Peptides against a protein of PDB entry 5TDY. Designs and how they scored, part 8

Target 1, 88 residues: chain A of PDB entry 5TDY
Amino acid sequence: EKKIDGRRKAAVLLVALGPEKAAQVMKHLDEETVEQLVVEIANIGRVTPEEKKQVLEEFLSLAKAKEMISEGGIEYAKKVLEKAFGPE

## One batch from the design tools (peptide; made by RFdiffusion4, then SolubleMPNN)

Design b1_p10_1_s3 (from b1_p10_1, 3 letters changed)
Fold by OpenDDE base, seed 5:
Structure b1_p10_1_s3 (fold): chain B 88 residues (1-88), chain A 10 residues (1-10)
Amino acid sequence: as target 1 above (88 residues)
Amino acid sequence: PPSAFEALLS
């Protein structure tokens, strides 16, 4: 598993969420952070399926740890990925 | 969720 810096992970997630959901997340962030994320998104380049899976799994793990979503773990993450990007 | 997102960003 390759290490991904937080800024890139956030950018990958925002792109994966789509513009509507991404906007809903970003409006809760300060202006400086938003500007930085926009730059990261603009320079995101290629995102591999593995990278997308890694980022989404980590995000969902964090959300679960904060009790923001029901139990599901990796299997739940797989279902989310399947719906978002389709089967590999 | 914003809280989880911020944690991811860290």
Scores: peptide ipSAE 0.139, ipTM 0.763, DockQ to the pose 0.532
Fold by OpenDDE base, seed 2:
Structure b1_p10_1_s3 (fold): chain B 88 residues (1-88), chain A 10 residues (1-10)
Amino acid sequence: as target 1 above (88 residues)
Amino acid sequence: PPSAFEALLS
């Protein structure tokens, strides 16, 4: 298991979400953070299946952990995984 | 959710 920095993890997740859903997530962030993430996405390069899986699973875990402050977080994470690893 | 995403990139 390779260690992935937070910035790359975010980029991987956003790319996995697709442009529309990624935008919906990013609209809650400040402009500077958005700019940083856009740069990360632009320079994401190739994402291995293992890396993608690792990031999405970690996101799912985080969403579950924050269930109390964001109801529906688990469902959101499930949708992410479904779209990322659904039929291709 | 935004909070989970922010935690991910932290």
Scores: peptide ipSAE 0.133, ipTM 0.757, DockQ to the pose 0.598
Fold by OpenDDE base, seed 1:
Structure b1_p10_1_s3 (fold): chain B 88 residues (1-88), chain A 10 residues (1-10)
Amino acid sequence: as target 1 above (88 residues)
Amino acid sequence: PPSAFEALLS
């Protein structure tokens, strides 16, 4: 497994979420952080399927650990990934 | 998401 920089992981996640969901996340962040993320998104280049999967799985794991999602588990993660990797 | 997102960032 290749280790991904945290800033890039965040950018990959936001792109994967789509503009609407990404906006919801970024509403809670300070202006400086938003500016940094915008730069990362602008320079994200190509995202491999493996990289995208890795980032999403890590995020879901973190969300579960912080009790931010109630459903949790591999089943929920599967649902999220299936929707995230849909054609677009 | 914000808390988990920040954790993802580092």
Scores: peptide ipSAE 0.133, ipTM 0.764, DockQ to the pose 0.545
Fold by OpenDDE base, seed 3:
Structure b1_p10_1_s3 (fold): chain B 88 residues (1-88), chain A 10 residues (1-10)
Amino acid sequence: as target 1 above (88 residues)
Amino acid sequence: PPSAFEALLS
C-alpha cells in the first residue's frame, strides 16, 4: 500500500465528490484550511484507481469509527464509494 | 461528515 499524506488524501476525496458535494464539505471548514485544500486540488494531477480506492475506503472507515456521527453520514460515505467504483 | 474529513486530513 502506497503511503499518502493527509493533504493529498483530502484533495483526492474532494475531487471524487464533485464540486457541488465537495462544497458542502468545505463550507464547514475554516478559511485557512479551505485555502490549503484549494492548493492541493489545483496540484492534484493524476489520481490512480488504487489511490482513489484507498482514500475512499479510509474515509469510510474513519466515518464508521466515529461514535457521534449519524447513520445518514455512514450512508453518505457508502454512496460515494458506490458512485466511484460501482457500475457505470 | 466534517469530523471524518478532518480526521482524514490529519
Scores: peptide ipSAE 0.132, ipTM 0.759, DockQ to the pose 0.581

Design b1_p10_1_s4 (from b1_p10_1, 4 letters changed)
Fold by OpenDDE base, seed 1:
Structure b1_p10_1_s4 (fold): chain B 88 residues (1-88), chain A 10 residues (1-10)
Amino acid sequence: as target 1 above (88 residues)
Amino acid sequence: PPSAFEQLLA
């Protein structure tokens, strides 16, 4: 797998979440961080299916480890990708 | 402690 920096990972995730839920995620972040993320989203360019899957799997793994969610893994990630971007 | 999202961002 290819290395992706944290800023790009966050941007990919936020795009996948959609604007409403992304906003909820960022509410508690400081203004500077929010601005950085907005810039990354604006310049996200092309995101491959592999990159999206990698980011979502990493996030879901972290979320499960933090007990943020009960359901994680690749199957949930696929559901998120399907809802956000549809088939390719 | 940092959230899952913040850990991803780091």
Scores: peptide ipSAE 0.363, ipTM 0.858, DockQ to the pose 0.537
Fold by OpenDDE base, seed 3:
Structure b1_p10_1_s4 (fold): chain B 88 residues (1-88), chain A 10 residues (1-10)
Amino acid sequence: as target 1 above (88 residues)
Amino acid sequence: PPSAFEQLLA
């Protein structure tokens, strides 16, 4: 799989979450970090299904490791992706 | 400790 930098991964996730949920994720971040993320979102360009899946799977793995969610893995990631961007 | 999001961003 292709290497994606952290800023790019965060931008992909935030777009997938939608504005309301993304705002809740970002609300405790400092101004500089928020500005950096906004730039990445503004310049996100084309995001492939493979990239979306990769980012979501990594985030879900991290979230599961912190016991934020009980259901994870590829199937959950696919469900999230479908809800966010439609079937692929 | 850093959140899952912050870990992703790092």
Scores: peptide ipSAE 0.395, ipTM 0.866, DockQ to the pose 0.538
Fold by OpenDDE base, seed 5:
Structure b1_p10_1_s4 (fold): chain B 88 residues (1-88), chain A 10 residues (1-10)
Amino acid sequence: as target 1 above (88 residues)
Amino acid sequence: PPSAFEQLLA
């Protein structure tokens, strides 16, 4: 398994969610965070099936661990991204 | 070192 940096994971996840669901996630994030994500998405390049699978499996694993699996995993995605880009 | 974001998603 190849290591993927967190920023790329976020980009891969959002792309995997599709534009509609990705928008639902990002509309709850602050402008600066959205800008950062947009940059990552813009530079995502090619996403291999293996990479996509890896990111989604990790996401689902975390979502299950938090018992936050909902339709589309939107709520968990929002929570993770909000905390990730929140105040440090 | 990895950012807080990277640590969170690791």
Scores: peptide ipSAE 0.165, ipTM 0.749, DockQ to the pose 0.141
Fold by OpenDDE base, seed 4:
Structure b1_p10_1_s4 (fold): chain B 88 residues (1-88), chain A 10 residues (1-10)
Amino acid sequence: as target 1 above (88 residues)
Amino acid sequence: PPSAFEQLLA
């Protein structure tokens, strides 16, 4: 619902992935980009469940468009996100 | 073309 800038989105995603997987995502990035992302992560502060859900859903949608993972996997992940971070 | 992550970052 609330707009989030791309740098914030990336930081939220990387934190959600955990340090090991986040490192794998960042391995191919240039030094400047990595430094910028590290700063964003360091200053991420509080991440609400709603923000986390929004970012993860957007990333999964982008991953689907890029055919990075199977359609079934993405759809299942979206359902998990709805159950975990949606209204209840 | 940019990766999904790079598109998110943009």
Scores: peptide ipSAE 0.379, ipTM 0.863, DockQ to the pose 0.569

Design b1_p10_2_s1 (from b1_p10_2, 3 letters changed)
Fold by OpenDDE base, seed 3:
Structure b1_p10_2_s1 (fold): chain B 88 residues (1-88), chain A 10 residues (1-10)
Amino acid sequence: as target 1 above (88 residues)
Amino acid sequence: MDPFLELLNS
């Protein structure tokens, strides 16, 4: 398993979701963070299936961990993964 | 923290 920095992980996830859903995910983020993510997306280059799988699994794990202290985490993760692995 | 922010900050 290759180490991936957090900025790239986020970019991989957003690209997998597509522009419409990515915009929805970023609605609650501050302007500076959004601008940084746009730059990462613009420079994402190739995303291997292995990298995509690694990122999505980590995101699912984080969402499940959050579910332990707040409701809705698992449902949120399901929606994101469904879009990420869905038809392109 | 939001799971997406945790991913970003990992």
Scores: peptide ipSAE 0.650, ipTM 0.930, DockQ to the pose 0.682
Fold by OpenDDE base, seed 4:
Structure b1_p10_2_s1 (fold): chain B 88 residues (1-88), chain A 10 residues (1-10)
Amino acid sequence: as target 1 above (88 residues)
Amino acid sequence: MDPFLELLNS
């Protein structure tokens, strides 16, 4: 398993979600963060299936951890995974 | 923290 920068992880996830769902994820972020993510997405280059899998599994793990202290985390993660692994 | 932000800052 190769180490991936957090910024790239986020970009990979957003690309996997598609533009509409990515916008929903980012709508609560500040403008500067959104702009930075857009740049990362624009320069994402090739995303391998292995990298995508790694990022999505890590995100699911983070969402499960969030569920332990906040309701809705598991449902949120489930929806993200469903979109990310949907038809391309 | 938000799971997405956790990922971003990891």
Scores: peptide ipSAE 0.647, ipTM 0.929, DockQ to the pose 0.711
Fold by OpenDDE base, seed 1:
Structure b1_p10_2_s1 (fold): chain B 88 residues (1-88), chain A 10 residues (1-10)
Amino acid sequence: as target 1 above (88 residues)
Amino acid sequence: MDPFLELLNS
């Protein structure tokens, strides 16, 4: 397992989700953060299957942890994973 | 914190 920068993790996730779902994820973010993410996505280069899997698994873990204190976390994570790894 | 923000800030 290789260490991945947080900004890159976010970009990998957004690309994996596709433009429609990525927009939904970013809709609540401030403009500056969105601009930073767009730049990161533009320079993402190659994303290996291993990197994609690592990022999505970490995201799932974070969402499950949030479920302990907030409703909908696990269901939210399931939807993200289904989109990222589901058929296209 | 939102899971996405946690990922971004990790």
Scores: peptide ipSAE 0.645, ipTM 0.929, DockQ to the pose 0.693
Fold by OpenDDE base, seed 5:
Structure b1_p10_2_s1 (fold): chain B 88 residues (1-88), chain A 10 residues (1-10)
Amino acid sequence: as target 1 above (88 residues)
Amino acid sequence: MDPFLELLNS
């Protein structure tokens, strides 16, 4: 397993979701954060299946960890994973 | 914190 910085993780997730769902995920973010993410996406280069799997599993784990204190977290994560791993 | 923001800031 290779260590990936958070900015790249987010970019990998957004690319995996596709443009429509990525926009929905970012809809509540401030303009500066969105701009930074766009830069990361533009420079993402090759994403291996292993890297994609690692990122999405970590995202699911983070959502599960917040389940008890954040309503809808698990459902949100499940929907994201379904869109990321399934065909658009 | 939102799971996406948690991932971004990890």
Scores: peptide ipSAE 0.643, ipTM 0.928, DockQ to the pose 0.662

Design b1_p10_2_s2 (from b1_p10_2, 5 letters changed)
Fold by OpenDDE base, seed 5:
Structure b1_p10_2_s2 (fold): chain B 88 residues (1-88), chain A 10 residues (1-10)
Amino acid sequence: as target 1 above (88 residues)
Amino acid sequence: MDPFMELYNS
């Protein structure tokens, strides 16, 4: 498994969601984070199916971990996961 | 922290 930095992981996830859904995810983030994500997306280059799968699975793992901690986190993560694993 | 930001900061 190849190591991927957090910024790229997030960018890969957002690309997988599509622009409209990605915007919904980012609307609650601070301006600086949004700008950094936009830059990462703009320079994301090639995203392999393997890389996308790796990122989505890690996100799923994080979501499940949060399920044991916060109900609010679960609902948010669930929404993102449903969109990410849905039709592209 | 929400799962997305956890991913971002990982």
Scores: peptide ipSAE 0.678, ipTM 0.937, DockQ to the pose 0.736
Fold by OpenDDE base, seed 2:
Structure b1_p10_2_s2 (fold): chain B 88 residues (1-88), chain A 10 residues (1-10)
Amino acid sequence: as target 1 above (88 residues)
Amino acid sequence: MDPFMELYNS
């Protein structure tokens, strides 16, 4: 498995979600983080299927790890995953 | 921290 920078992971996820849903994810983030994500998205280049799969699975893992602690977090993750894995 | 930000900071 190839190591991917966290900022790139987030950018890959947002691109997978599409512009509308990506905006919904970013709307609750601070301005500086949003600006950094926009830069990463602008310079994302090619995303391989393997990289996309790796990122989505890691996100799912992170969400599941917090399931017992934050059910609300799981609900949020489900919404993201539904868009990421849904019909493209 | 929400899963997205954890991913971002990983």
Scores: peptide ipSAE 0.681, ipTM 0.938, DockQ to the pose 0.725
Fold by OpenDDE base, seed 1:
Structure b1_p10_2_s2 (fold): chain B 88 residues (1-88), chain A 10 residues (1-10)
Amino acid sequence: as target 1 above (88 residues)
Amino acid sequence: MDPFMELYNS
């Protein structure tokens, strides 16, 4: 397993979601975070299937962990993943 | 922190 920068992980996830669904995720982020993500997306280059899978699995893990202390985490993760793998 | 931001900051 390759180590991936957190900002790149987030960018990979957003690209996987597609532009419309990524916008739904980004709308609640602060301006600086959005700017950093735009830079990462613009320079994302090649994303391997392995990298994409790794990022999605890590995101799911984080969401499940959040559900243990805050309601809605698993459902939030399911919505994101369904959008990521859903039809465009 | 939501799961997305946790991923971003990881």
Scores: peptide ipSAE 0.684, ipTM 0.938, DockQ to the pose 0.735
Fold by OpenDDE base, seed 3:
Structure b1_p10_2_s2 (fold): chain B 88 residues (1-88), chain A 10 residues (1-10)
Amino acid sequence: as target 1 above (88 residues)
Amino acid sequence: MDPFMELYNS
C-alpha cells in the first residue's frame, strides 16, 4: 500500500465525516493544527477508495490500541468510525 | 494521545 502523510490521513478522515462532524472533531485542537488541517482539506483533491479504506483502518487500529487504557477514547473513536463508515 | 492526533502525527 502507498504511504500517506499523517496530515493527509487526518484530512481524509475529516472529509469522510462531513463538515459538521469534522468541526466537532477539530473543536478541541489547537489553532495551528486546525489551520493546517483546513489547508489539507482544501487541497485534498481526489481520494481513492483504497486510500480511504487505508486511513479508516489505521484510525480504527489506533483507537483499539487505547482500549486497555482509555474507555473515553474508545467511545470517541466509535462515534467517529460510525460516521466514517456510514452511508453517503 | 488522542487517536485522531496519533493519526495526524503518523
Scores: peptide ipSAE 0.681, ipTM 0.939, DockQ to the pose 0.699

Design b1_p10_3_s1 (from b1_p10_3, 5 letters changed)
Fold by OpenDDE base, seed 3:
Structure b1_p10_3_s1 (fold): chain B 88 residues (1-88), chain A 10 residues (1-10)
Amino acid sequence: as target 1 above (88 residues)
Amino acid sequence: DELFLKLVYL
């Protein structure tokens, strides 16, 4: 398992959602954060299957943990996973 | 991993 740069993980996750859904997610973030994410997405280059799997697994784990303390975490995780592994 | 965590917790 390769260690993935922290900022790159965010870009991988958003790209997995696609442009429209990624934009919807970013509406919940402050402007500075959005600008940072856009830069990372612009420089993402090639995403390997291994990187994508690693990022999605970490996201799923964190989302499940969030669900234990708040509502809606699992639903968000489902949306990401549907884009990654569901039908095109 | 600040950006990544922001996506997780919005």
Scores: peptide ipSAE 0.537, ipTM 0.915, DockQ to the pose 0.690
Fold by OpenDDE base, seed 1:
Structure b1_p10_3_s1 (fold): chain B 88 residues (1-88), chain A 10 residues (1-10)
Amino acid sequence: as target 1 above (88 residues)
Amino acid sequence: DELFLKLVYL
C-alpha cells in the first residue's frame, strides 16, 4: 500500500463524489479551505483505482467512527461510496 | 491530513 499525500486524499475524495455532491460538501467549508481544495483538484492528474479504493476505505473507516459520536456518519459514507462505485 | 479530515467531519 502506497502512502498518499494528505492533500491528494482530499482531492481524490471530492472527485469520487462527483461534481454535484462535491459542490454540496464544499458549501460547508470556509473560503480558504475551498481555495486549497480547488488547487489540489486542479493538480490531481490521474487517479489510479488503487488510490481511489484506498481513500474511500479510509473515509469509510473514519465515518463509521464518527457515527459512534454523532448521527449521520455511516449514512454519509454510504452516499459517497454509492456515487464512487455505484451505477454510472 | 487536515483537508481530508475537514471533508470527513465537515
Scores: peptide ipSAE 0.523, ipTM 0.912, DockQ to the pose 0.696
Fold by OpenDDE base, seed 5:
Structure b1_p10_3_s1 (fold): chain B 88 residues (1-88), chain A 10 residues (1-10)
Amino acid sequence: as target 1 above (88 residues)
Amino acid sequence: DELFLKLVYL
């Protein structure tokens, strides 16, 4: 398992969500953060299946942990996983 | 992982 750059993980996640959902997510972020994310997406290049799997698994893990103390984590994770693996 | 965490916690 290769270590993935933290910034790249964000880009991979957003791409996995698709443009519509990614846009909705970014509406909740400040302008500077959005700019940073756009840069990372622009530089994403190719995303390997291994990278996508690693990012989604980490996201799912974090979302599940978050769900234990707050709502929304599992639902968000499901949306990402559906977009990433459902169509396949 | 700041950007990534921001997406997780929105």
Scores: peptide ipSAE 0.500, ipTM 0.906, DockQ to the pose 0.679
Fold by OpenDDE base, seed 4:
Structure b1_p10_3_s1 (fold): chain B 88 residues (1-88), chain A 10 residues (1-10)
Amino acid sequence: as target 1 above (88 residues)
Amino acid sequence: DELFLKLVYL
């Protein structure tokens, strides 16, 4: 397993969500954060299947942990995974 | 992992 830069993980996740859902997510963030994310997306280059899987699995794990405290984490994670791995 | 965590927790 290769270590992925933290900022790159964010870009990979947003790309995996697709442009529509990524835009909706970013509407909940402050301007500075959005600018940072856009820069990371612009410089993402090629995303390998391996790092995509790695990022989504970490996201799912963290979302499940969040669900133990707040509602919606697991459902959010499932939607991301369906978008990335669902039938196409 | 600040940006990534922000996405996880919205």
Scores: peptide ipSAE 0.501, ipTM 0.906, DockQ to the pose 0.697

Design b1_p10_3_s2 (from b1_p10_3, 3 letters changed)
Fold by OpenDDE base, seed 4:
Structure b1_p10_3_s2 (fold): chain B 88 residues (1-88), chain A 10 residues (1-10)
Amino acid sequence: as target 1 above (88 residues)
Amino acid sequence: DELFEKIVFL
């Protein structure tokens, strides 16, 4: 397993979400954060299947952890995974 | 992993 830079993980996740959902996510973020994310997306280059899988698995893990405190995390994670791995 | 967490937790 290869270590992925934290900023790159963010870009991979947003790309995996697709443009519509990624835009919705970024509407909840401050301008500075959005600018940072846009830069990372612009420089993402190729995303390997291995990177995508690794990032989505970590996303799911974090969302499940959040669900222990706030409701909605698991369902949110499931929707992202369906978007990324669903039939195409 | 600040940016990543911000996306996960909005």
Scores: peptide ipSAE 0.491, ipTM 0.906, DockQ to the pose 0.661
Fold by OpenDDE base, seed 1:
Structure b1_p10_3_s2 (fold): chain B 88 residues (1-88), chain A 10 residues (1-10)
Amino acid sequence: as target 1 above (88 residues)
Amino acid sequence: DELFEKIVFL
């Protein structure tokens, strides 16, 4: 398993979400953060299936942990995974 | 991994 740069993980996740859901996520972030993410997305290049899977698995893990603290973590993760791996 | 964490936790 190759370690993925943190900034790249963010870009991979947003691209995996698709433009509609990625836009909804970005609405909850400050302007400086959005600018940083746009740069990473612009330089994402090719995303391997392995990278995509690795990022989504880490996302799911963190979302499950969030569910233990606040509502909606697991359901949020399910929606993201459905969009990322669902029918195209 | 600050950017990634921000997306996860919003």
Scores: peptide ipSAE 0.509, ipTM 0.909, DockQ to the pose 0.681
Fold by OpenDDE base, seed 3:
Structure b1_p10_3_s2 (fold): chain B 88 residues (1-88), chain A 10 residues (1-10)
Amino acid sequence: as target 1 above (88 residues)
Amino acid sequence: DELFEKIVFL
């Protein structure tokens, strides 16, 4: 397992969602953050299956932790996983 | 890591 740059993890996750869903997520972020994410996405290049799996696993772990302290975390995780592993 | 956390927790 290779350590993934933190900024790259963000780009991998958003690309996994697809352009439309990624845009919906970014509506909840401030303008500066959006600009940073767009730069990372633009420079993402090739995403390996290993990177995608690693990022999704970390996302799922964090989402589960969020569910323990607030509502909706597991539902959010499910939506991302559906995009990652569901039909194209 | 900060950007990733922002996506997860919005």
Scores: peptide ipSAE 0.514, ipTM 0.910, DockQ to the pose 0.675
Fold by OpenDDE base, seed 5:
Structure b1_p10_3_s2 (fold): chain B 88 residues (1-88), chain A 10 residues (1-10)
Amino acid sequence: as target 1 above (88 residues)
Amino acid sequence: DELFEKIVFL
């Protein structure tokens, strides 16, 4: 398993969400953070199936852990997984 | 992984 740059993980996740959901997420972030994310998305290049899998699994793990204190994380995880594995 | 965590709201 290859280690993925943290910044790249963010870009992969946002792309996996799709444009509509990604935009909704970014509305909750400060301007500087949005700018950083845009840069990472612009430099994402090719995303391999392996990278996507690793990022989604880590995201799901973090969201499940957060479920212990907040339902928001797991709800968001459902949205990401639906976009990544559902319709297609 | 600050950017990633912000997206996850952690």
Scores: peptide ipSAE 0.497, ipTM 0.906, DockQ to the pose 0.642

Design b1_p10_3_s3 (from b1_p10_3, 4 letters changed)
Fold by OpenDDE base, seed 3:
Formats: sequence, C-alpha cells, structure tokens
Structure b1_p10_3_s3 (fold): chain B 88 residues (1-88), chain A 10 residues (1-10)
Amino acid sequence: as target 1 above (88 residues)
Amino acid sequence: DELFLKIVNL
C-alpha cells in the first residue's frame, strides 16, 4: 500500500459521498475545517481505485471501533460504502 | 489525519 497524505484522505472520503451528502456532512463542521476540506477537494485531482479502497477501508475500521463506544458508526460506514461502491 | 478524524467522529 502507498501511504496517502493525511489531508488527502478526507477529500477522497467526501468526494466518494457525492456533493449532496458531502455538503450535509460539512454542515456539522466548523468553518475553518470546511475551508480546509474544500481546498483539499479542489486539489484532489485523480483518485485511484487503490486510494479509494484504502480510505474507505480505514474509515470502516475506525467506524467499527467507534461503534464499540457509541451507536451509529457501523450504519454510517455502510452508507458511505454503499455510495462509494454502489451503482452509478 | 486531523481532517479525516473529524469526519469519522462527526
């Protein structure tokens, strides 16, 4: 696996959600964070299938870990994965 | 990593 830049991981995840769902996510973040994310998304360029897989797998792993503490992590992860790997 | 974690912990 190639190491992905930390900032790039966030952009890959949001792009995978699509503009409408990504916007809904960003509504819950502070303005500075949103601005940072928008910059990363604007400069994302090409996302390889390998990068997308790595980011989504890491997200799933972290969501599962969070589920042990709070409910909703697994469901959130499923929604992201369904959008990312589902039919176009 | 910070931005990514903020999304994960939303």
Scores: peptide ipSAE 0.564, ipTM 0.924, DockQ to the pose 0.728
Fold by OpenDDE base, seed 5:
Structure b1_p10_3_s3 (fold): chain B 88 residues (1-88), chain A 10 residues (1-10)
Amino acid sequence: as target 1 above (88 residues)
Amino acid sequence: DELFLKIVNL
């Protein structure tokens, strides 16, 4: 398993969501964070299937962990994975 | 992985 740059992981996740859903996510973030994310997305280049899978699985894992302290996290994670991996 | 965590914790 190849180690992915920390900043790149966020970009891979948002690109995997597609532009419409990624935009909806970013509407809930502060301006500085959005600016940083846009820069990372602009410099993402090619995303391999392996990177995409790795990032989405990490997202699922973290969402499951968060479910321990907040409800609804696992369901959101499932929806993201289904929409991101579905077309593949 | 600050940016990634901000999305996860949205």
Scores: peptide ipSAE 0.506, ipTM 0.911, DockQ to the pose 0.677
Fold by OpenDDE base, seed 1:
Structure b1_p10_3_s3 (fold): chain B 88 residues (1-88), chain A 10 residues (1-10)
Amino acid sequence: as target 1 above (88 residues)
Amino acid sequence: DELFLKIVNL
C-alpha cells in the first residue's frame, strides 16, 4: 500500500465525489480551506483506482468512528461510496 | 491530514 500525501487525500476525495457534490461539501468550509483544496485539486493530475479506493476506505473508517459520537456518519459514508463506486 | 479531516468532520 502506497502512502498518500495528506493534502492529496482531500483532493482525491473531492474529485471522487464529482464536481456537483464536491461543491456542496466546500460550501460548508471556510474560505482559506476552500482555497487550499482548490490548489490541490488543480494539481491532482491522475487519480489511480488504487488511490481512490484507499482514500474512500479511510473516509469510511473515520465516518464509522464518528458515528459513535455523532449521528449520520455511517449513512454519509454510504452515500460517498455509492457516488464513487456505485452505479450512476 | 488537516484538509481531509475537515471534510470528514463537517
Scores: peptide ipSAE 0.513, ipTM 0.915, DockQ to the pose 0.705
Fold by OpenDDE base, seed 4:
Structure b1_p10_3_s3 (fold): chain B 88 residues (1-88), chain A 10 residues (1-10)
Amino acid sequence: as target 1 above (88 residues)
Amino acid sequence: DELFLKIVNL
């Protein structure tokens, strides 16, 4: 697999969610973080299917680990994957 | 990967 820039991963994730869902996610973040994410999204260019899959799989993995500490990690990850890979 | 982690840890 090709290494993805750390900042780019966040943008890929949000783009994969689509604008409506990405907006809902960003409502839970502080203003400074949102501004940074918007900049990354603005500069994302094209996202390849390989990048999308790679980022979402990493997200799922991290969410699984988080569930050991907080409730809802697996369900959240499943929702993201469904929106990204589900029927469109 | 700070931005990415912030999304993961909503």
Scores: peptide ipSAE 0.519, ipTM 0.915, DockQ to the pose 0.688

